# Ledger of designs, part 155: peptides against a protein of PDB entry 6FRK

Target 1, 411 residues: chain A of PDB entry 6FRK
Amino acid sequence: NEEVLNAMLKEVCTALLEADVNIKLVKQLRENVKSAIDLEEMASGLNKRKMIQHAVFKELVKLVDPGVKAWTPTKGKQNVIMFVGLQGSGKTTTCSKLAYYYQRKGWKTCLICADTFRAGAFDQLKQNATKARIPFYGSYTEMDPVIIASEGVEKFKNENFEIIIVDTSGRHKQEDSLFEEMLQVANAIQPDNIVYVMDASIGQACEAQAKAFKDKVDVASVIVTKLDGHAKGGGALSAVAATKSPIIFIGTGEHIDDFEPFKTQPFISKLLGMGDIEGLIDKVNELKLDDNEALIEKLKHGQFTLRDMYEQFQNIMKMGPFSQILGMIPGFGTDFMSKGNEQESMARLKKLMTIMDSMNDQELDSTDGAKVFSKQPGRIQRVARGSGVSTRDVQELLTQYTKFAQMVKKM

## One batch from the design tools (peptide; made by RFdiffusion4, then SolubleMPNN)

Design b2_p18_8_s4 (from b2_p18_8, 10 letters changed)
Fold by OpenDDE base, seed 1:
Structure b2_p18_8_s4 (fold): chain B 411 residues (1-411), chain A 18 residues (1-18)
Amino acid sequence: as target 1 above (411 residues)
Amino acid sequence: KLKELTNLYLEIQKILNE
């Protein structure tokens, strides 16, 4: 039994190291799991794999819980949130995502650019803020980030803003001058929360970086970015261990909506390759995909039209990056779709929808849409001309539709 | 319901990646 336990723990430890979990945390986890497992209960014929998986899950949940309640903004108050982090961590993009998140919830939100080090930092923030209709402050001429941050915070306090987000300079390395600048800004504006932004893709370097920030600045919250790519999220455990601060949000892509509140259970389930069924349910409910009851009922009856296919393509486009959805399904790894393949897939969906926008109701609502086009080839030529595509592109769409309709009949 | 929708989306992606 101990040999079997040690073999299974070795596999789990290898998988956690491949998920960018810090080697010290993996060793501690292994010891904690060994102490929590009763070897006598493993002898009783219980699924040893399930028992070890449950023990590992419980210990990982403890590693992402710092035992400190996350800071939350107070409604009707002026809440100042300062962002800190390295250059390239996604800090500036994350400021815009957090501002947009609170704005969508009905908070009076604004952005301040106190990054004077990076050329074009203010232009980038201004572009993102303008696109999201978020009020912003910054300077093209002032070089002191303390002055910019102080003036911006005072302005937005006087205008009764509830969420005031301050973006600071990021540097490429742990430079003492950067930490001194961050401390001067923090002392001047007296933030209610300091958020450390960490890139998950830096793997084993997450611990050392998070520790260096916590040792210099009173980090109270963590945001982890770039969880849409090759980063399996193990660096998040290192950030919590080093900062002793809760993860409050995660960045899951490049879009302004690719931002979600951190949930411990779904995150650990995803890290272990168990999927995120709860997050999938929540995302399906947010999209009002329950209106698909009528579609699911049609699918159960083997009915599938070109209109039904169009509506499904609209739903996929509303769901955002499909890699995020796949990463919520048990047994589908995050690596199944590269970022390049997603944009190409979305462009392909948009092209197919544009072809269908040139179809008439008789073509869209037919239970055998492919047969309607095969009986009257002039319809293919009309649709091709209307959508600005080749007759071959329309035939490829009809071939794809036929494949879907055949799968639906087998469901 | 969620499983059926998930399977449909997975099959859509397979066909789109062909």
Scores: peptide ipSAE 0.026, ipTM 0.591, DockQ to the pose 0.104
Fold by OpenDDE base, seed 3:
Structure b2_p18_8_s4 (fold): chain B 411 residues (1-411), chain A 18 residues (1-18)
Amino acid sequence: as target 1 above (411 residues)
Amino acid sequence: KLKELTNLYLEIQKILNE
């Protein structure tokens, strides 16, 4: 029994290391799991694998909980949120995502660019803020980030903004000058929350980086970015351990809406390859895919049109990276779609949609779209010319549609 | 409903990978 336990724990430890979990945390987890498992209960014919998975899950949940309640903004107050992190961590993009999140929740939100180090930082922030219709402040002439941050915070306080987000300078490496600048800005504006933004793709370097920021500035919250990539998110555990601060949000893509509140249980379930059924349900509900009662009813009746296929492709594109959706399904590991395959798949979907944009309502709404085109081959040539593709590309689309329609009839 | 939708997406992916 002990040999079997040690073998199974070795497999779990290997999988956690491959998920970018820090080696010290994996060792501690292994010891805690060994102490929590009763070997006598394992002998009684209980599913040893489920028992070990449950023990591992429980210990990972404890590692994500810093024992500190996450800061939350107060409605009707002026809440100053300062962002810190390295260049390339997704910090500036995350400022815009957080601002957009609060704006969509009915908060009076604004952005301040206190990055004077990058010549294009203010233009980038202004572009993102303007697209999202978020008020912004910054300077093209002021070089002191303390002055810009102080003036911007004062301005937006006087205008009764509820959420005031301050983006600071990042560097490519940890530099003493960066930390001094961050401290000067923090002392001047006295933020209600300091958010450390970490890139999950840096793997085992997450601990050292997160510790370096926490040792210099009073980090109270963590945001983890680039969880849409090959990063399994094990570095998030290292960030919590080093900062002793909760993860409040995660970045799940490049879009401004690829941003969600952190949930412990779904995150650990995904990290263990158990899937995230709850997150999948929440994402389906957020997209109002269930409100397409008309589509579900059509599927139940074995009816599937080219328009129904187009709407499904739009839904896939709105859901974000298809790899994220698959990664929420148990047994579909995050590795099932390489980054290359996802971009290629999205490009294929976009090409198919462009072909369908050249179809008419009679073609799109036909219950037998392929038969409409087979009866009148001139339609294929019209659609091909309208979309700038070959007649072969249109025929391939119709072949794919026919495969889908046959599958829906078997459901 | 979720199972049917999931199966549809899995089959979409199979067809896109062909």
Scores: peptide ipSAE 0.025, ipTM 0.581, DockQ to the pose 0.103
Fold by OpenDDE base, seed 2:
Structure b2_p18_8_s4 (fold): chain B 411 residues (1-411), chain A 18 residues (1-18)
Amino acid sequence: as target 1 above (411 residues)
Amino acid sequence: KLKELTNLYLEIQKILNE
């Protein structure tokens, strides 16, 4: 029994190391799991694999929980949130994502660019903020980040903003001058929350980086970025352990909407490759895919129209990266779609939808759309001209539709 | 329902990648 336990723990430890979990944390977890498993209960014929998986899951949940309640903004108050992190962590993008998240929830939100070190930092923030319609402050001429941060915070306090997000400079290395600048900014603006932004893809370096920030500045929250890539997020455990601060949000892509509140259970489930069925259900429910009851009923009857296909393409586009959806399904790795294939697939979907926008209701609502076009070839030419595509592109769409409709009839 | 929808999306993706 001990040999079987040790073999299974070795496999789990290898998988956790491959998921960028820190070697020290993996060793500690192995010891904690060994101490938590009653070997006598393992003798009772219980599925030893499930028991070990449950023990591992439970210990990983504890590693993600710092035992400290996350800071939350107070409605109707002025909440100053300072962002800190290295260059390339996704800090500036994450500031915009967080601002947009609160704005969509009806908070009066603004952004301040106090990054004077990086040329074009303010232009980048301004571009992101303008696209999201978020008020912003910064300077092209002021070089002191303390002055910019102080003036910006004062301005937005006077204008009764509720969420005031301050982006700071990031550097490539842990430099004492960076930490001194961060402390000066923090002392000047007196933030209600300091958010450390960490790139999940840096693997074993997560602990040392997170510790260096926590030792210099009062980090109270963590945001983990780049969880859409090959990074399974094991570095997030290292960040929590080092900062003793909760993960509040995760960045799951490059789009402003690729940002979600951190959930412990789904994250650990994904880390272990168990999928996130609950997050998939939540995502499906957020999309009001309950309107898919009508589709599911149609599918059960073997009915599938061009309009039904169009609505499904809209739903896919609303779901965001299909790789994220697949990554929530047990047994589908995030690698099933390369990032390049996803943008191309989305562009292809948009092209197909544009062709369908030139179709009439009779064509869209026909249970045999391909037959409608085959009977009257002039419809293909009309749709092609209306959408600015070739007649071949319309025929390819109809061929794809026919393949779908045949699959639906077999369901 | 979720399984059926997932299967539909997987098949959509296969057809889109052809």
Scores: peptide ipSAE 0.029, ipTM 0.592, DockQ to the pose 0.110
Fold by OpenDDE base, seed 5:
Structure b2_p18_8_s4 (fold): chain B 411 residues (1-411), chain A 18 residues (1-18)
Amino acid sequence: as target 1 above (411 residues)
Amino acid sequence: KLKELTNLYLEIQKILNE
C-alpha cells in the first residue's frame, strides 16, 4: 500500500512540476498528502487512486486560497485600482480587459495611462480604450507618472467614475527605480486595490517575481495572464504563496473578452489535467450551443450551406478562442491549439464573414454554394465588389467552404 | 453532440490555419 501511494504521489509530483508548480510547494504538498491519507482507510477497498486524487486536489485548493477575502469594488463609490507588473506580463492589456469587464457589468469605468517609460504606451492604451469605448486619460508631454496618475484620478473622481484603473510603468528588470516610482504613484493616488499582473509562462520564476513586488508595494490582488498558452498555470500557486493575495481574474487569451473571474475548482481541475467540465457546461450554456440542434441535424444529413458556415463562424467569434473550450475537454491538452495565432484566425474569420455579408440568400442557402458561383462567375465579381475584396479572396472562401462541405459529408 | 461540434470547430481551425 505504501509503495502504491509513493508511486502515485511521484506521478502527481512530476505532473505538477511539468505544470510549473514551484518545487518547494510540490514537496510540501507531497508531505501534506501523505499525512492526510490514512493508510487504514486505503486498506478498506476504496479506489486508492480516487482517494489520492481527492487528497491532492484538496491540498491544491488550499494553496490557491491565501485565507484573505478578495477586494471588491463598492457600487456608487469611486474605486481606484492600480496595476503593477513587469513589461510583457500583459499588464496594459489586462487593464483594458478589467475595465471592459466592469463596463459590461454597468460600472462607470475609466483608464489612466501612467506609463511614461515605454514609448507608445499611451497610444496603445488609447487604442484599446477607444475600441472598447472606455474613457481614458494620459499625456504625451508629462513625464512624471505621479502627476499623470494624480491628475487623471482627480479628473475621473470629479466626473463620478466608479472604477478608475491606473496602468503604471512596467520594466523588463526589477530595478529599484521602478519600485520607487510605483510607491510614489501609490502614495499619491491612494488606491483602494493594488493588482499585481503575472505572466503564467515564466514558470518557476513566478515566486521570486511575485515576492519582489509584494516586498515593495502592498499588493492586494493577483491577476494571472497567458493561461491559454503552454503555461499550465502552476506559477499562479507561487504568486498566491508569495503575495498572500487572492487571484481575482485570469487572462485566457489575447481578445478583450478573454478574461474571467478566477474560480478555484476549475483552475485546479485544469492544472491536474482533469479538464474543466463545469466551465465547459457553463460556456456551452452561455453560448446556447444547445440551439445548434438544427445544425447537428443538418450535419447528420450531410447538408452544409454557406449560411451554416457563417453561423458557425459567428458561434466561434462568440466563443472566443476555441483553444479555451478544447482546453476544458478532458484529454485535450492546451498544446493542441498552440500553433495558431488566435487573433489572426479571428481576423481571418471576420474577413470571411464580411465577404459572406455581400452574398444573397440564393448563394447562402444553396446546398452547393460553390457550384452556384462556378456556374455564374459574375456572382464572384459582385461579391468581391460588395465586400471590397479581390475575386481571389472570394474564390479562397469558396474553396474553404468546399473543404468543409466535403468534411460534413464524411461525418 | 458536443463531440461532433468540437470536431467541426477543430476542422474549421485547421482550415483557417492552412
Scores: peptide ipSAE 0.028, ipTM 0.573, DockQ to the pose 0.121; fails the geometry check

## One batch from the design tools (peptide; made by RFdiffusion4, then SolubleMPNN)

Design b2_p19_1_s1 (from b2_p19_1, 11 letters changed)
Fold by OpenDDE base, seed 5:
Structure b2_p19_1_s1 (fold): chain B 411 residues (1-411), chain A 19 residues (1-19)
Amino acid sequence: as target 1 above (411 residues)
Amino acid sequence: DELEKLTKLWLEIQKILDE
């Protein structure tokens, strides 16, 4: 029994190391799990695998809980949120995602670019903010980030903004001057929350990086980015351990909507390769996919129209990148979809939907939509003109539809 | 079972979009 336990713990430890969990944390976890497992209960015929999985899960939940309540903004107050993190961590993108999240929740939100070090930082922030219709502040001429941050915070306080997000220069490990600048900004603006943004893909370096930021500024929250790819998120445990600060949000892709509140249980489940069934259920419920009883009934009968395809494209667009949904299903790893194709796929979906917006109800609701167009080629030309695309683009859409309709007939 | 069918449909949608 002890040999079996040790073998199973070795497999779990290997999987956690492959998930970028810090070696020290994995060792501690192994000891804690061994101490938590009653070998006598394991002898009683209980599923040893389930017991070990539960013990591992419970200890991982403790590792992601810093024992500190997450900071939350106060409604009707001016809440200043300062972002800190390495260059390339996704910090600037995450500022925009957080601003957009609060704006969608009905908060008066703004962005300040206090990154004077990186060329084009303000242009990038301005572009993101403008796309999301978020008010922003920054300078092309002021080189002191303390001045920019102070002026921007004062401006937006005077304008009664509730969420004031300050993006700072991304730092490298060896740039003591930039850490001092970060501290000067923090001292000048007196933020209500300091958010450390961490890239999940940096693996074993997460602890040392997170600690370096915490040792310089009062990090109170962590946001983990790039959880859409090969990073299983084990570095997040290292960030929590080093900062003693809760993970408040995760970035799950490149889109501004690829941002969600951190949930412990789903995250640990995903880290263990168990999937996120709860998050999948929540997402399905948010989409009101239960109203798809009619669709499910059509699918059972092998019926699929262009309208049914359009509705599915709308659902995919509402859910965000389908890779995220797949990553919630047990046995579908995060690697199932290549990162680069998601934005292109979404742009392709939007183009396809725009073509379908130029179709009539007879074309959309036909059980043999491709045949309707094949019988009357003038329909292809009409749709192409209406949507501003080539006749070839419409034919490609119809070819894709035909592939879907054939698949549905085989389901 | 229904969620699995929808998931399979979306997977195949994505494959066709990636082609």
Scores: peptide ipSAE 0.028, ipTM 0.595, DockQ to the pose 0.132
Fold by OpenDDE base, seed 4:
Structure b2_p19_1_s1 (fold): chain B 411 residues (1-411), chain A 19 residues (1-19)
Amino acid sequence: as target 1 above (411 residues)
Amino acid sequence: DELEKLTKLWLEIQKILDE
C-alpha cells in the first residue's frame, strides 16, 4: 500500500511540477497528503486513486488559501487600488479589466495611468478606458508617477469615485528603482489595496518574483494573468505562498471580459487536468438559460434558423474566447486554440452577425434560410448592400449556415 | 447531455469560423 501510494504521489508530483507548481510546495504537498491518507482506509478496498486525488485536491485547496481574507471594496467609499507588477505581466490590461468588472457591477470606477516609463502607456490606457467608457487620468507631460498618481487620486476622490485604480510603471527586471518608485507612489496615495499582477507563464520564477514584490510593497491581493495560454496555473500557488495574499481574479485572455473572480475549486480542478465543469456550467448559466432551453428544444427537432445561429454567435461572444470554454471541458487542453486565431475568429463572427443584421425576419426565421436566398437571389444582393459586404460574403455565410443546419439535423 | 450538445455545436461553429 505504501509503495502504491508513493508511486501515485510521484505521478501527481510530476504532474504538479509540469503545471509549474514550485518544487518546495510540491514536496510539502506530498508530505501533507501522506499524513492525511489513512493507509488502513486505503486497504479497505476504497478506490485508492479517488482517495489520493481527493487528498491532493484538499491539500491544493489549502495551498491557494493564504489564511487571510481578501480585501473587498466598500460601497459608497473611495477605494484606491494600486497595481504593481513587471512589464509584460498583463498589469495595464488587468487594470482595465478590473475597472470594467466593477463598472459593470454598478461601481463608479476610474483608471489612473501612473506608468511614465513605458512609451505609449497612457495612450494604451486611454484607448482601453475610452472603449469601455471608463473615466481615466494621466499625463503626457508629467514624468513623476507620484505626482500623476496623487493628482489623479485626489481628483477622483473629489468626484466621489468608488473604485480608483492606479496602474504603475513596470520594469523588465526586478530593479530597486522600480520598488522605490512603487513605494513612493504607495506612500503618496495610501492605497486601500495593493494588487500584484503575475504572469502565470513564468513558471518556476513565480515564487521569487512574487516574494521580491512582497518584500518591498504591502501586496494584499494577487491577480494571475495568461491562464488562457500554456500555463497550467501552478505559479499561482507560488504567488499565494510568497505574498501570503489571496488570488482575487484571473485573466483568461486578451479581451476586456476575459477576467473572472478567482474560484478555488475550479482552478484546482483545472490544475489537476480534471476540467472546470462547474465554471462551464456557470458560464452556460450566465447565458440566459431560457434561450438555451428553447435552442436545445429546436436542436432536438433538427430545426436551426439563421436567427438561431445569430443567437449562438451572441452567446459565443458573451462567453468570450472559445478556448476558455474548451479549457473547461475535461480532455480539451488549453492548446486546442491558438491565441492568434481567437481575435480573427471573433472578427469573423462580428462580420457574420453584421451580415445577418441586414436580413429580414422571413430570412432569419426560415428553417431553410439558404433555400430562401437560393430561390430569390435578389435577397443576397439586398443583404450584401445593406451590410456593406460582397455577394460572395453573403453566399459564404449561407454556406456556413447550411453546414451548421446539416450538423444540427445529425445531432 | 444538453451541455455536451451545445459544446459540440460551439466546437463546430468555431471550426467553421476558423476555415
Scores: peptide ipSAE 0.028, ipTM 0.556, DockQ to the pose 0.125
Fold by OpenDDE base, seed 3:
Structure b2_p19_1_s1 (fold): chain B 411 residues (1-411), chain A 19 residues (1-19)
Amino acid sequence: as target 1 above (411 residues)
Amino acid sequence: DELEKLTKLWLEIQKILDE
């Protein structure tokens, strides 16, 4: 029994190391799991694999829980949120994502660019803020980040902003001059929350980086970025351990909507390669896919209309990056969709939907939509003219629909 | 499993969109 336990723990430890979990944390986890497993219960014929998985899961949940309640903004108050992190961590993009998240929740949000070191930092922030319709502050002439941060915070406090996000300079290395600048900015603006932004792709370097920031500034929250790539997020455990601060959000892509509140259980499930079925269900439920029951019932009967296809395209577009949804499904890697294909796939979906917007209810609601068009080719020409596309584009859509309808009949 | 059917549908949608 102990040999079987040691073998299974070795496999789990290998998988965690391959997920960029710090070697020290993996060793500690192994010892904690060994201490938590009753060998007598394991002898009683319980599913040894499930017991070990549960013990590992429980210990990983403890590693992402710093025992400190996450800071939350207070409604109707001015909340100053300072961002800190290295260059290339996704800090500036994450500032915009967080501002957009709160704006969509009905908070009066703004952005301040206090990065005077990076050429074009203010232009990048301004571009992101303008696209999201978020008010912003910065300077092209002021070189002191303390002055810019102080003036921007004062301006937006006077304008009764509720969420004031300050983006600071990021450097390529842990430099004392960066930490001194961050400390001066923090002392001047007195932030309610300091957010450390960490790139999940840096793997084993996460601990040392997170610790260096926490030792210089009072980091109270962590945001982990680039969880859409090959990064399995094991570095996030190292950041929590080093900062003793909760992960509050994760960045899951390049789009402004590729940002979600951190959930411990889904994250650990994904880290273990178990997928995130719960997060998939939650995301499906948030989309008010109440029509999913009706769709599933149609699918059970092998019925699939052009309207059902249109509704599924709308659902995919509402879900955001389909790569993220697939990455929540057990056995589907995050690489199942190449990042470049997602915008093209969304543009293709929009084109297909535009063609379908020129169809009538008889065409959309037919259980054999392709046959309706094949029997009356004049319908193809009408739809093509109505949508401004070729008759070939309509035929390609009908061919795709036929493939779907055949797949549904096999389900 | 209803989720499995939706998942299979979405996967096939994506495959057809990538063709």
Scores: peptide ipSAE 0.028, ipTM 0.613, DockQ to the pose 0.123
Fold by OpenDDE base, seed 2:
Structure b2_p19_1_s1 (fold): chain B 411 residues (1-411), chain A 19 residues (1-19)
Amino acid sequence: as target 1 above (411 residues)
Amino acid sequence: DELEKLTKLWLEIQKILDE
């Protein structure tokens, strides 16, 4: 029994190391799991693998919990949020995402660019803020970030803004001059929250980076970026351990909407390759896919029309990158769709929808759409001409529909 | 069970789009 436990723990430890979990945390987790598993309960014929997985899951949840409640902004107050992090961490993009998140929730939100080091930092922030209709402040002439931050915070306090986000200078390296500048800005504006932004793709470097920031400034919150790619997010555990601060949000892409509140259970499930069923349900519910009760009822009866297929294509297009959806499904790794294939797949989907836009209600609502077209080939030619495609393209669509309808009948 | 069915449907959509 102990040999089997040690073998299974070795596999889990290997998978966690491959997920960029820090080696010290993996060692500690292994010891904690060994101490939490009753070997006598393992003798009782319970599924040993499930028990070990549950123990590992429970210990990972504890590693993500710093035991400190996350800071939350107070409605009707002026909340100053200072962002800190290295250049290329996604800090500036994350400032815009957080501002947009609060704006969509009905908060009076603004952005301050206190990055005087990077040429064009203010122009980039201004472009992002203008596109999202977020008020912004910065200077083209002032070189002191303390002056810019202080003036911007004072301005937006006087204008009764509720969320005042300050973006600071990033550096490529951990430089003492950066930390001194950050401390001077923090002392001048007295932020209600300091947010450390970390790139999940830096892997094992997460601990050392997070510690360097925490040792110099009072980091109270963490945001993890670039969780859309190959990064499994194991570095987030290292950031929490080093900063002793909660993860409050995650960035899941480059779009302004690719930003969500951190949820512990879904994150650990994804880290273990269990998928994010809860996040999938939440995204499905946010899309008002409650209208899928009618679809689910049709699926239960083995009915599937061309219109039902069209509606599913619309839903996929509304959900954003299909890769993000697949990454929420248990057993589908993030590697299943390369970014190149996604644009082509979306173009193919739009082409299929354009073909269906040239179909009539009788064709779309038929439970045997392929048979309607096979009985009257003139329909294929009409649809092809109406959509500007070949008759072959329409036949390919009908072949695809037939594959789906057969699958639904087997469900 | 219903979410699993939708998920399976979407996976088959993806396979067809990749063909």
Scores: peptide ipSAE 0.028, ipTM 0.543, DockQ to the pose 0.117

